# Designs tried in a protein design run: peptides against a protein of PDB entry 8BZL. Part 110

Target 1, 228 residues: chain A of PDB entry 8BZL
Amino acid sequence: SYDRAITVFSPDGHLFQVEYAQEAVKKGSTAVGVRGRDIVVLGVEKKSVAKLQDERTVRKICALDDNVCMAFAGLTADARIVINRARVECQSHRLTVEDPVTVEYITRYIASLKQRYTQSNGRRPFGISALIVGFDFDGTPRLYQTDPSGTYHAWKANAIGRGAKSVREFLEKNYTDEAIETDDLTIKLVIKALLEVVQSGGKNIELAVMRRDQSLKILNPEEIEKYV
Target 2, 242 residues: chain B of PDB entry 8BZL
Amino acid sequence: SRRYDSRTTIFSPEGRLYQVEYAMEAIGHAGTCLGILANDGVLLAAERRNIHKLLDEVFFSEKIYKLNEDMACSVAGITSDANVLTNELRLIAQRYLLQYQEPIPCEQLVTALCDIKQAYTQFGGKRPFGVSLLYIGWDKHYGFQLYQSDPSGNYGGWKATCIGNNSAAAVSMLKQDYKEGEMTLKSALALAIKVLNKTMDVSKLSAEKVEIATLTRENGKTVIRVLKQKEVEQLIKKHEEE

## One batch from the design tools (peptide; aimed at target 1 A24 S29, target 2 R16 E21)

Design b1_p27_5_s3 (made by RFdiffusion4, then SolubleMPNN; from b1_p27_5, 13 letters changed)
Fold by OpenDDE base, seed 4:
Structure b1_p27_5_s3 (fold): chain B 228 residues (1-228), chain C 242 residues (1-242), chain A 27 residues (1-27)
Amino acid sequence: as target 1 above (228 residues)
Amino acid sequence: as target 2 above (242 residues)
Amino acid sequence: SEDEELRKVMEEAKKNKSQKFDPSLYE
């Protein structure tokens, strides 16, 4: 019998496939997001690129639109599907509404997509969590997180992946108005947070920065070292 | 628990997709395929295990497939699955050409197939494809390219890589001997023979057991060529003399 | 056939469940 019901409630009310998908997320490398005053920053643990691998094909941080970017943790192939769907929606929104998506809108879209895969027969959940950052048209910086269940929330700062617990604990202690007073301080906060779980400093960190009315900028290793 | 070994790909309690992992395990026992990117071309080298005298002369190759004028691939894994995927690659490439009146970019073709592979890991009633692929190609965006994809729908670009039997050992050797920026197609061919000689479970490497294809640019056109047996013999002989 | 052998390997792998975790699937 084709087990048509992949994601079903247990007798005690658990959706095991969703819970297990969350375990898949924990196998991913750590990602952190921080909302500053006029900046959003994503930091990720850089997976050691194999010596002969093309670095351009290994990306944990991607743009969804000019005003929105995303970091993910979990199954790489699943992430690609979500990213592509989100990109299409961003473009569609621009065409139909004549404005870029809000960060909340695209997050809700992604969350709805994930939720559908937890309820549809013959589909397993997506094995990814995502940090979605960007700017709304009014210039407000936003940070959202979504998980395999399709739940999403707005955050000041958050982390996903294998080191997320330690990073979150750090952020809970160190995220203050003073710590995000400037763009540079916000970037430093992200780096310090990642250093809780990443060994060997700036060489193993990838940082993406989006400022108001600016495109996503991925910092080079030299730029990162200036903050370490 | 056998529950997670079912045909439908589901997460284990640890967040693992066992059906995908099992497919990858099977591929690890398939014939070896190598890909090497050079400055002036890219090549595929594949182990030929089925030498049946009664097989009609394969016009191109048993394990290397021409996808379009600018791309070829090699396969490791289940032959029936490979045939389906290679056919899909050709169809995707042709549809793109018809729609946009230009050849599909290499990475876009790879990703299109990888999306199909991923779908077969997420939708019920489907099993993962038991196939890994190496892709070689040229496009105007990135020039010569080498990609690898697996049953999960994951892919990556490479300077050199290996799939199939003894792939880990082959990759290790490639890492040691591959000279970035200095790799010519000639040196890449020599490296391919060297690695295959060490990784194939054969007492002596023979031209009958190895298929090699090269992709080059001549007069602004892509040329995909399968080496003749005599050419492969010469490469083997040269290696034995070193 | 090679395909039959590969299928056998897969079936044996199912029995042993001792497959090493492949981190390449996750990022």
Scores: peptide ipSAE 0.284, ipTM 0.717, DockQ to the pose 0.770
OpenDDE base, seeds 1, 2, 3, 5: peptide ipSAE 0.184, 0.107, 0.255, 0.274; ipTM 0.653, 0.536, 0.708, 0.694; seed 1 fails the geometry check

Design b1_p27_5_s4 (made by RFdiffusion4, then SolubleMPNN; from b1_p27_5, 16 letters changed)
Fold by OpenDDE base, seed 2:
Structure b1_p27_5_s4 (fold): chain B 228 residues (1-228), chain C 242 residues (1-242), chain A 27 residues (1-27)
Amino acid sequence: as target 1 above (228 residues)
Amino acid sequence: as target 2 above (242 residues)
Amino acid sequence: DEDARLRAVMDAVAASDSAKPDDSLYE
């Protein structure tokens, strides 16, 4: 019975609970991250908000700090825990080190948190992957991805969630220096990538943009449609 | 030690948390709870299933709980689990008030409990709570609010929603009849009765089987009121006449 | 006992693996 398994090695060396957590991520809606020259862009597939649901309470993209934001795919409740822990760490870092976190630092923190949950007896892994974007203090744009295992890597572009494979294939073909030459082109690249898996066009896409020395900006639907 | 590990909520090969899904399925068999947000207030309506003649009438409500002066909740699911969670809600609200000398914002209270629920889905030796909650409240930040939370620790804000038995059908009816921006508390009450009459597995809706609470603002204060049986009877009668 | 009934439902669902996937858990 799968209901009784702990995150342990199988006889063939697999951590099944980690692999299964990755399957949970695939049940999430698609998220895309792209690093431009002076911009980072997160795009997510909007789940059809139930007609009577308050949109304010549905957030797939969130700020971790002024210089870092995150999109996730997978278990919503798990994501909230990770986000809260990351936010606390960002604030703590500012107080103790007197500088904002680097994107790599906070990614490593999140990854370490996830890894601990894969090794602790009596705990299941987090059922989330995350795209973490932002700017370091030197103005360098960064994109990182982390998964349920606690691994993390830097990316030029990446995708997570149910449509991630198709989106990644698109990005592999279309991510060029020319395609990210301007902020607008970078945004357009993200939208085009998402449109590979999103059926209802720009109305079902949420986009967040962070430029150098600027705060996170969530684009409104009208702004998104200008790029479609 | 091994027995506790067997109760840990873990992922299936497909990435599902079956224990959470099982809890949600059980809640689907519990009494119906409705929440409706209006312009001038918010309400909870809950099915009362345990009409034991021996129950001391002193019980304010079976399924609706006052959390603080500005918030109340209704519960669908295991009563014992509900009692634990409602107590925690009260404690969290009280601690916040003591620490900050102001009432806890509605969403913060909801999220605090949701973090607890989530923990019970991730940590070994624990099972998910077999409870969904509807929260009604008022705060200075967002005014009147309605929230729903489930065993996973997920939550959302709603204009109108339903949990428990026949919740899907109820939500469909609410979607059809809820008029955004034009909902008065009076109309919300009428809508609640209409939906309950169609979704409750009873031959006739009676005031004895329905609990209704309203949350309003009067003179800058939140007023939480449980409707008297006679008031509920009048609402039912009015519905039958239309 | 309503609680006992609900627990029995949980057990029955678990035994049959008949729980419906809830996509609302995932974003």
Scores: peptide ipSAE 0.335, ipTM 0.768, DockQ to the pose 0.844; fails the geometry check
OpenDDE base, seeds 1, 3, 4, 5: peptide ipSAE 0.027, 0.029, 0.184, 0.153; ipTM 0.613, 0.622, 0.782, 0.678; seeds 1, 3, 4, 5 fail the geometry check

Design b1_p27_6 (made by RFdiffusion4)
Pose (drawn by RFdiffusion4):
Structure b1_p27_6 (pose): chain A 225 residues (1-47, 50-199, 201-228), chain B 238 residues (1-200, 205-242), chain P 27 residues (1-27); non-standard residues A62 YCM
Amino acid sequence: SYDRAITVFSPDGHLFQVEYAQEAVKKGSTAVGVRGRDIVVLGVEKKAKLQDERTVRKICALDDNVCMAFAGLTADARIVINRARVECQSHRLTVEDPVTVEYITRYIASLKQRYTQSNGRRPFGISALIVGFDFDGTPRLYQTDPSGTYHAWKANAIGRGAKSVREFLEKNYTDEAIETDDLTIKLVIKALLEVVQGGKNIELAVMRRDQSLKILNPEEIEKYV
Amino acid sequence: SRRYDSRTTIFSPEGRLYQVEYAMEAIGHAGTCLGILANDGVLLAAERRNIHKLLDEVFFSEKIYKLNEDMACSVAGITSDANVLTNELRLIAQRYLLQYQEPIPCEQLVTALCDIKQAYTQFGGKRPFGVSLLYIGWDKHYGFQLYQSDPSGNYGGWKATCIGNNSAAAVSMLKQDYKEGEMTLKSALALAIKVLNKTMLSAEKVEIATLTRENGKTVIRVLKQKEVEQLIKKHEEE
Amino acid sequence: AAAEEYLRQLSLKYPTGGLNEVHVVEP
């Protein structure tokens, strides 16, 4: 089989294929995640008439208690999502507990890191925001990128214009903004309206303590706008 | 040998996949192919690129392929690659029927093939398939459906779409004329002739298939030349 | 078997389709 080293070091210590994978993420639609007191919210920018909205969604459930949003190559994202879904079931089988948000993040990150050091393969061209709750009810938000690095965040953005949205969230992520569920959803819509020039072209989802993923209707989003 | 390896599965500096893009260029030079969803069925309209006089026409169709009892598809791009992929689609549909004893839902069949196409872009060092497919079908979950896939493995659901030559012009005509939720098969057939009229008119130059439900059973039929010649006459009056 | 059924139902409920946002096709 094909064994060519695709990800290699360059002078100065750069891994060019990883950096190029990060460029693929910037070409992706904006995704925003906010961790609230008892709620986590994901929002994504949408790119069209005659299209079926159900089929092209950027927010997916990995397990009953974990879901994710992504930016970048949409085909690479389907592969990573299905790999994480299989791992969530393997964990329930072996430990008899649902996966912690951290556990499945670590798994997705290590999968992505393996694709930066394996022969015959290019890196995954996606970043992911992963949200959910732990056993003790603690809300979580993690980010993964193509290098395999992962971190926890109060709020974050990935994809096109992520730097601008991040700077907005830095000034606006306060206790007042995450005091209630309505204000937590509002902060995500405001963060997206910063780069979407729009309001009717946004998808949003909410996850509450042990209540599973709820995707908001267009009519419910119009009320906030 | 590293010297002769064209490295078909790497990123460009901008995060692009050049072989995928070049494959999409090949599809843009293929025969026009479009699909339209309606309340009582789904249709595929295709430009025949085999319009030579000395051709025999031994099959019931040239560009439209039955995948299983409830599904058909059409292709744009490299014909040989399309043969490999359509054979694989039939195998996936039969593997699902064997396992669950029920037909494969349409989106599950599209996802399964797209995973194969995505693998060719990430590992193996091989050129990708130069094929875009339109899928039409019916399942108990979502009823009549239309899907499109491209060489990277991406897919989407559409009420109407077009692939191949002059597809951008065709998508424009569909946005203007397609009445969302009010289309019948007869009106969708009229719109298909209208779209192919601009982007290309003769019955020998076109191929039309329809998918409908009759007595709880799916019917996939290629329209005879007589029915196509009558549809072409009915449009010229407009 | 139960896990396989769960995954099948999950994929039917939460689709993983997508469209191109990254690549450029020259005319």

Design b1_p27_6_s1 (made by RFdiffusion4, then SolubleMPNN; from b1_p27_6, 9 letters changed)
Fold by OpenDDE base, seed 4:
Structure b1_p27_6_s1 (fold): chain B 228 residues (1-228), chain C 242 residues (1-242), chain A 27 residues (1-27)
Amino acid sequence: as target 1 above (228 residues)
Amino acid sequence: as target 2 above (242 residues)
Amino acid sequence: SAAEEELRKLELEFPTGGVNEVQVVRP
């Protein structure tokens, strides 16, 4: 019966479908997030777009709301479902609570959604991890990470996807108060971190910046090159 | 690994969805469909495989479907799945029009269907659709557009692309011959014929084996036109003379 | 509704297209 539970415990207590979904994430393009003092930055590895592909349609960083954006690694189609649900929730929250979501709130919502797909009959886990960044309505910058299991944690900096290990190692060494002292330094840190796994400079990086009390800005390649 | 091959919507130990991959494999055996974006229009060209003399000639398009006034698609894969998806596309487009009193943006129609496709890759008891689609359209946001979607629910915009049989070879040829910024609809049609002639597993390209649709703008309206057999014959003839 | 309009704007501004990076389509 195809209606059987897809995600079940192994005899040793593992949820293999969750672990395998994590393997899907590891095959995804690298994404990095950094929380600065008054800025949050997301960077994503761009695969070389096929010569005839429209680059506009290849996005890995998206807004969930005016104050929240997300990068992901793994199954793009799965990510779209999560993004759509999150966007609806953000709008719903504004209508019902009369305030924008906190970054933690929307992260928890996404995490709960993912978790349900690990426990529901006839559903496989989402094959995505996400970095969720933004500002709470009080102006506090936040960075969260979620995985296929539905777990989430707050971070100062983190990475997901195929190059995540190398990027995290870089961030562990280089993330200091001095390194994030300014917005520009924070952006530079993200770019440098991505360059650990991305061979060519600004052309292969997607970068999004959200400053306090400002809208999300996607940097163009020329702007990125200024930081390289 | 083999145990995951037969189970729908399950990750392999490597994080692969084999049922999606198998659906894509099935599409690789389908008739060739290609799309080319030009400055003044966009086209779909598709291989017609079902040539039966007893077929009622009233069905001019086997693989090219009009979705609304501003969009059309071509399908590679399982015909029954294609019929379901094309019908769904029409319904989505119509619902949007009714709700917003404006036509659905091209990309939004594509994504709406892709979400359906994705669902069939995530929910048990469902198999992926064995269909890839090429979409052509025009909207006020981005003008002429060409999209491709696959059984996974992924999509992308393209200047030119191909799905179905020998798609890799076709894409290679398109990469070689597609002139960015200089592509007219006329040149795109010629390119389509050129590519199909080389990629279709036929001894000789004939108009009966090819369906071509163009999408243009005339007087502020989108015009979707399926080329007549005679027009296709002329394109083939021109190609043979070059 | 205003909410629907915002959602539409987000969909337009942030497309969700991409390349399948996880699935290996064997040629």
Scores: peptide ipSAE 0.365, ipTM 0.766, DockQ to the pose 0.837
OpenDDE base, seeds 1, 2, 3, 5: peptide ipSAE 0.352, 0.337, 0.361, 0.329; ipTM 0.746, 0.742, 0.755, 0.729; seed 1 fails the geometry check

Design b1_p27_6_s2 (made by RFdiffusion4, then SolubleMPNN; from b1_p27_6, 12 letters changed)
Fold by OpenDDE base, seed 4:
Structure b1_p27_6_s2 (fold): chain B 228 residues (1-228), chain C 242 residues (1-242), chain A 27 residues (1-27)
Amino acid sequence: as target 1 above (228 residues)
Amino acid sequence: as target 2 above (242 residues)
Amino acid sequence: SEAEKRLRELELEFPTGGVNEVQVVRK
């Protein structure tokens, strides 16, 4: 029946719907995350907003809680569902456990959600990858990545979306202890990484910074240009 | 490739959701709807296509729906789907009002519906809604607002936009003539008529074929008004004289 | 509740609008 989306194994062991969802991610705007010493930074490629579009409504970086931020690549509508579910879970955790979620916890929650959508009859996978950054309640900075399959890993730095390969190659070469020695250097690293795939500097970059014991800060274009 | 065309909630090898794209294509053949944001208000202008002489009741608004006291929408696409979605919008808005004792923020109403739309693209046994919507509204957070949503569950805010038939041409005209920061509701109305006159598949624009609604603020209250046919006639006449 | 308030605030602060980057949108 064509009425049901089923993710099934191919004879060679592939989950094609998951792989195809990953192709959707590859079409998405590039996002990069970097974990510094006392800072986490997310950067996203800002696609040129159409003339007459309100850019305020176009955001690729969002808070899940006070201590957790997420960027994504792929289907925006799918991402919204994940974000909403994650936000609810963050609040639920605060109520039940009386502490904010760890970044790993919420990542695992999101990953589990995604995984279920790869195994549930009548559901397609989510067409998104996500970079999840934040601080654990003990002050430890964290960066995680999830994909449509529901897998997740901790990273020092990573990228997702259409330019992810180039950005990752840059990060592999340039992510050093020296490069993240200060908050400013960490921010610069993210910007430089994005500039591998983004033209025109700060106008085409969305950047979010979370420092230890501080709230999420979204940088404006002028602030970004200071680091270029 | 054909097997992906028939399944509602399956990714293509390229990561595309063809049923969503097909729904969007279907909307491209629907009647034109325009939205224009002004400094002192926001408007919707929609093409009326279903004018039947034997209709017992004159529908004041075929394509423009009041959602609550602060919001209205216009629809391009399948009428039955539109009716379902507009009803849901009203319900969402009322539930929010009951729960929080304040009107739902405009964008939150839009996103709530978009989540429903998205669900119909992800769950088996469902097809995407064949509907795009323009939303106009006012709230205390952002003032006058214009949004567009599509069958995928994506949305965006706009200064001016168009959905339905000849939307691309309409958007191009809006881009050319829309003066950012200087748009009055009066000028927006004139612009709407101008664009509709050029984009509607009619030899001559007539008031019977156009619905226009404005949303303004008067004495701290939102006023949603559907223009009378005579008012629309005057706008058309003014355009013809220019 | 505080939780509900926070959820509403987050939704307001971080809109999830966007352009369809995967789907073909003809305009």
Scores: peptide ipSAE 0.390, ipTM 0.756, DockQ to the pose 0.731
OpenDDE base, seeds 1, 2, 3, 5: peptide ipSAE 0.383, 0.389, 0.378, 0.143; ipTM 0.749, 0.752, 0.746, 0.600; seed 5 fails the geometry check

Design b1_p27_6_s3 (made by RFdiffusion4, then SolubleMPNN; from b1_p27_6, 10 letters changed)
Fold by OpenDDE base, seed 4:
Order: sequence, then structure tokens, then C-alpha cells
Structure b1_p27_6_s3 (fold): chain B 228 residues (1-228), chain C 242 residues (1-242), chain A 27 residues (1-27)
Amino acid sequence: as target 1 above (228 residues)
Amino acid sequence: as target 2 above (242 residues)
Amino acid sequence: SAAEQQLRQLELEFPTGGVEEVQVVRP
């Protein structure tokens, strides 16, 4: 069966392993990204952490560099590999080019990495989609999405994971210039979007904010509740 | 080349990695390993299945491995896989120490191994490791720590957790009895015995069937100690008297 | 190097642990 092989084309032209990796992503916790005017925001659904689990170790939003953050949906271990590679590339770029990566550059790097895993013998695709946000060195906010196939696109707002459809529908209706007029409104938009799929308030949301010329800030639950 | 491709861990139509799940299933049949984080230390307790009278009681640890001066682990699953992974952990820790002239942070050691585990779920010709690990450690960043990792390359920090046989029941008991913020190493040891007594498929818990290691800090140094059989006997006796 | 330090810092600040949501271990 072609679906039980390495990533090969089916007779009808499908890459089943890529499609199946996308199914893995759909089972992942919901992540949302929004580009504001001078802010980028990532939000992730926190799965109910087991009572005895250390919440500190359960993060779905990570920095790739000082100017770039990533959220993902799908296989956590796969994501870590991508994150590690991306981080190394960000540092390498700083050393070789003497500037931080653009968000597009690092997205393209990640996308290329993913694509290679769809074409290389003896490798399965990465079971992750990622939302990559940050600022270019010129201060332009950016949001990109990648999927298991290695495709990527720029977005104003987007969502990935199990609740992505509902969140996207919300964003399509509510993402306006007025809704992102301020940093606080942009944050509120992300929270509201996540609340479409997340039951119970700020305790079940991880939120990261990056403002222009500022470092990444992970909001604590109390800070999130101020926006609810 | 084709023969290796057929052994690649691949996604199911539903996006599942069945080889990883099967590895986890195999671990479910392994001896129970328990970890408990306390305020003043962290412990591992493991079921010892291979009891031989000729084994040196003082130094024998079947399932608990010292990784470096600040970390130890216990394993549930395929012994040969465990040996490979524990050796790799030691090497990673040593390389880090040599490179940075400081001990590897606990979580970074766990992560490094998890990356290896993940690779065995993604690269052709490889199967997932049939091993879950519990890690105990101390570092200057987070103090006492307990981690669990599985064949997928996922990990998490825990206050208390269990892997192997009857792990679900053990975790349930831990959730009931673990008192956050009030857990001393002494109470953790008692809890470990309590949980093992109920979750091990033995008629009576005996010291010969249980390995316990504690990690504490004394005078600014980490002390990893495997409890002597007599000490374990005393713990069991105390539990029976309650 | 500064690069190595940055990488180490990122690893410390952003742990990548979690519970797998995709792999349903059937009870």
C-alpha cells in the first residue's frame, strides 16, 4: 500500500505521508498568530496539564531568536528538532551576514527543511505546522505559517491545530484595522479567537507578545485574564 | 535501501505513529518505575524483577543509573535499549561538562536524549527505542527536578509520576496522596512504598524487589544514594505498621 | 561564543517538553 510506504507519490499524485502528517497537526492543540501594527502575538491552547506535571516544561511557544518566535501544532518532539535547527540558523545568519534573520528567511529555512523530509529516502515528514512571528530588522512585523509539506505563506492572522477552522473563521470576521489599532486590542483579538475553542479563561491559554524593538514577553495567567 | 525504507516509522492515515505507540505499549509491561519530587530531594523507586542471590546487594542497581554527579535515571522497557540510552546520557553529560566547564542542566540532558529518541522515530531503518525514562537531578537553575521521557522523544517535568506496569494506577494514587508544597523526602519515600505496594504484581512487597535511589544536596554537593536493602526493609515495615 | 551563549539561553528559557496530543495511548 502506498500509504504505508515512505513519502512517495500515489498513482493519483498524492503524497500520503504528507497528508497524514497534516492529520497529526489537526490533532494538535490550537495555536493562533496575529500580526498587529507594531506587535505580533502568538496564542496557544494549553492542554489540561496533568495535576502532577510541571507546567513550566510544557511550552508550545518558543523563541528562535530575539526577533522571532514560533508556535506549533502537532508532534512536540518533531517541533523541537525544527526549533533547534532554526535557532542554529538564526545564529549562523547573525555571524555570517551580521544581521538577524528576517522572519521570511527563517520561515523559508524551516520550510525547506520540512520539504527535504518529504523527499528524502528513509525519512517521514515532520508532523508539525508552525506559526512564525517576529520583526524584521527594519521593524516590520511578520507572521508566517508552515505545514508538513514545507509550504509557507505570510498572513495577517492565522491558526493551526485542532481548533484552527473555528479560530480562522473568527479571525476572518473580526480581523479589522480597528481590531488591531492598538497593541492591547491585538492581544485581545488573539485571546478572543482562542476562546472560541478553549473552554475556561486565561488559565488554558499561553500567550506570547513581541512588540517592535522589544523582547518576547510570555504573559502569565494573571496578565491574560486582564484581557478577558 | 528498500529494506530500510519499510522499517521507517510512518504516519497512519490518522496521523499516528504506531511504532511509537507500540513501543509505549511494550513499556507498559515493564517493571514499575516511580519518581517523586520533594522539597529537600527527589527519589526514584523501581521494581526489581531480576533477583539473584549472587548479586552484590550493596552496589547492584538493575534499573537505576547514575548519569553524572547531579543526575540519575530509571528505565522502563527494553533493557538493551536502556543500556544504549543511559550510556548516551552519560556521554552527553560529559561532553557538555568538557565543553562548557559546568554540569549540563537537567532539562538539557533530558532534551538531548529526547532528540535522539525522536530521530529514531523519523529516520529510516530505525525503530523507536522501547524505553521510557525517569530522570532525577539537581541544577542551579531549577533545583531538584523530576522528568519523564518516552519513545516519541517527548518529555515533561513532574512532581510525581510513574512508568511501566500499572503506571496509570500509580499515577492515580500519586495524584491523591501527593501533597504539593509539603512533600519531604521522608514522606516521598513513604509514598513510594505505598504506591509500589499497591501497584506491583506481588503478594507482598519485599526489599529485594525494590530499588530506591535518592538525590539530595549536602554542603552544596549533590548526593545520589541507592538505599540499602535494610533501609528499604525499614520503609516497608513502617508502611505495614500504618 | 556569543552564538553558543544565545543558544544555551534559548534552551533554558524555552523548554520543549509536553504531553503528546497526537499519539493516543489507548488505555
Scores: peptide ipSAE 0.344, ipTM 0.739, DockQ to the pose 0.826
OpenDDE base, seeds 1, 2, 3, 5: peptide ipSAE 0.034, 0.095, 0.036, 0.258; ipTM 0.609, 0.660, 0.630, 0.689; seed 3 fails the geometry check

Design b1_p27_6_s4 (made by RFdiffusion4, then SolubleMPNN; from b1_p27_6, 11 letters changed)
Fold by OpenDDE base, seed 2:
Structure b1_p27_6_s4 (fold): chain B 228 residues (1-228), chain C 242 residues (1-242), chain A 27 residues (1-27)
Amino acid sequence: as target 1 above (228 residues)
Amino acid sequence: as target 2 above (242 residues)
Amino acid sequence: DEAERRLRELDLEFPTGGVNEVQVVRP
């Protein structure tokens, strides 16, 4: 019998499929998010793109709307579903409320979606964690994290994926008001954090920057190397 | 480990989706399909395994399917699954055209199908599709394109790639011989023959066992052409003479 | 119409392709 109930409680009260989805996330490339004073920065480990692969198609940072972007760790195909749903919601919000979503709003939406997939019969959890960054309408920078369980929290800085532990330890030590005093310093902090787990320097980092009242900018490798 | 192998696609304790991995393994036993992107076109080359003499309909393309005027694909894996997915691709492309009065961008068609594939890995009572696809196409945004998708719903753009039997060896050969920026369709065809000759489990490559399609632009229109047997024979002959 | 256009633009600008990093394809 195909167990209709995919995600069930164990005798000891654990949701194994959620925990196992978290293990899938840990196998994903490392992503880092940092909130600065007037900037939010996402960085992702670029795994060695196969020599013949088109780099254009390999992206782990994407925009959800003009004021919100997301990085993820885990199953790429799962992430695409979440991204698509989030994008639709962002547009729907603009139409119905006549304002862009707050970063918290869209994070909560994504979290709710994930949570439903942990409780619905015949559905497995999403195998992704996400870092969601952006600016609220009032110009406040925000960083949120979601996990496969559908939990979410606001962060100053955080990391997900394979190297997340090491990166978080670095951030805990080095995230200070002084370290994020300028946009450039904030970017440098993200790069330095990623370099804790990335071996080949700036060539293996994808970096995105969003400043207040500006669109998402993905830095090219040359721009990244300036900060290394 | 076995408990996670037989159930609906669920995570293993290590975070793996074994049903997806097993589907990919099944594809490894399918006939070889190659895709090569050139400056002036893109091609698919596929192994033709089932030459049943009793088949009345010479299927000109057993493994290569035209999707719309600007795209074609090749399939490796379960034939029945392939038929479902190729039909869906055609429907998606047509619906887009009707809705927006312009052809669907190549990557959007690929992603649309990938979302379907992904769904079959996440919803209960469904198994993954046992199919990988290579897509060739042209659009106004990115020109000539080559994509690969797998049962997980993942995809990627490629300059050259291979799916099916001996795909790893084929990819290695492609990496060695593919000249970035200098690849003409003619050279790509020659490379395809070279790789197939080495990767197919045949003593001698014959035109009867190979299907090749090219996608080019002529006078501002996309042209998808399946090579005639004679043309394939000529390519094989040229390879044997080198 | 504008919403649909924006969605299409986002899909074009930010593709979600990649390598399967979690699933190991056995050779």
Scores: peptide ipSAE 0.348, ipTM 0.735, DockQ to the pose 0.838
OpenDDE base, seeds 1, 3, 4, 5: peptide ipSAE 0.345, 0.341, 0.339, 0.345; ipTM 0.730, 0.727, 0.732, 0.736; seed 1 fails the geometry check

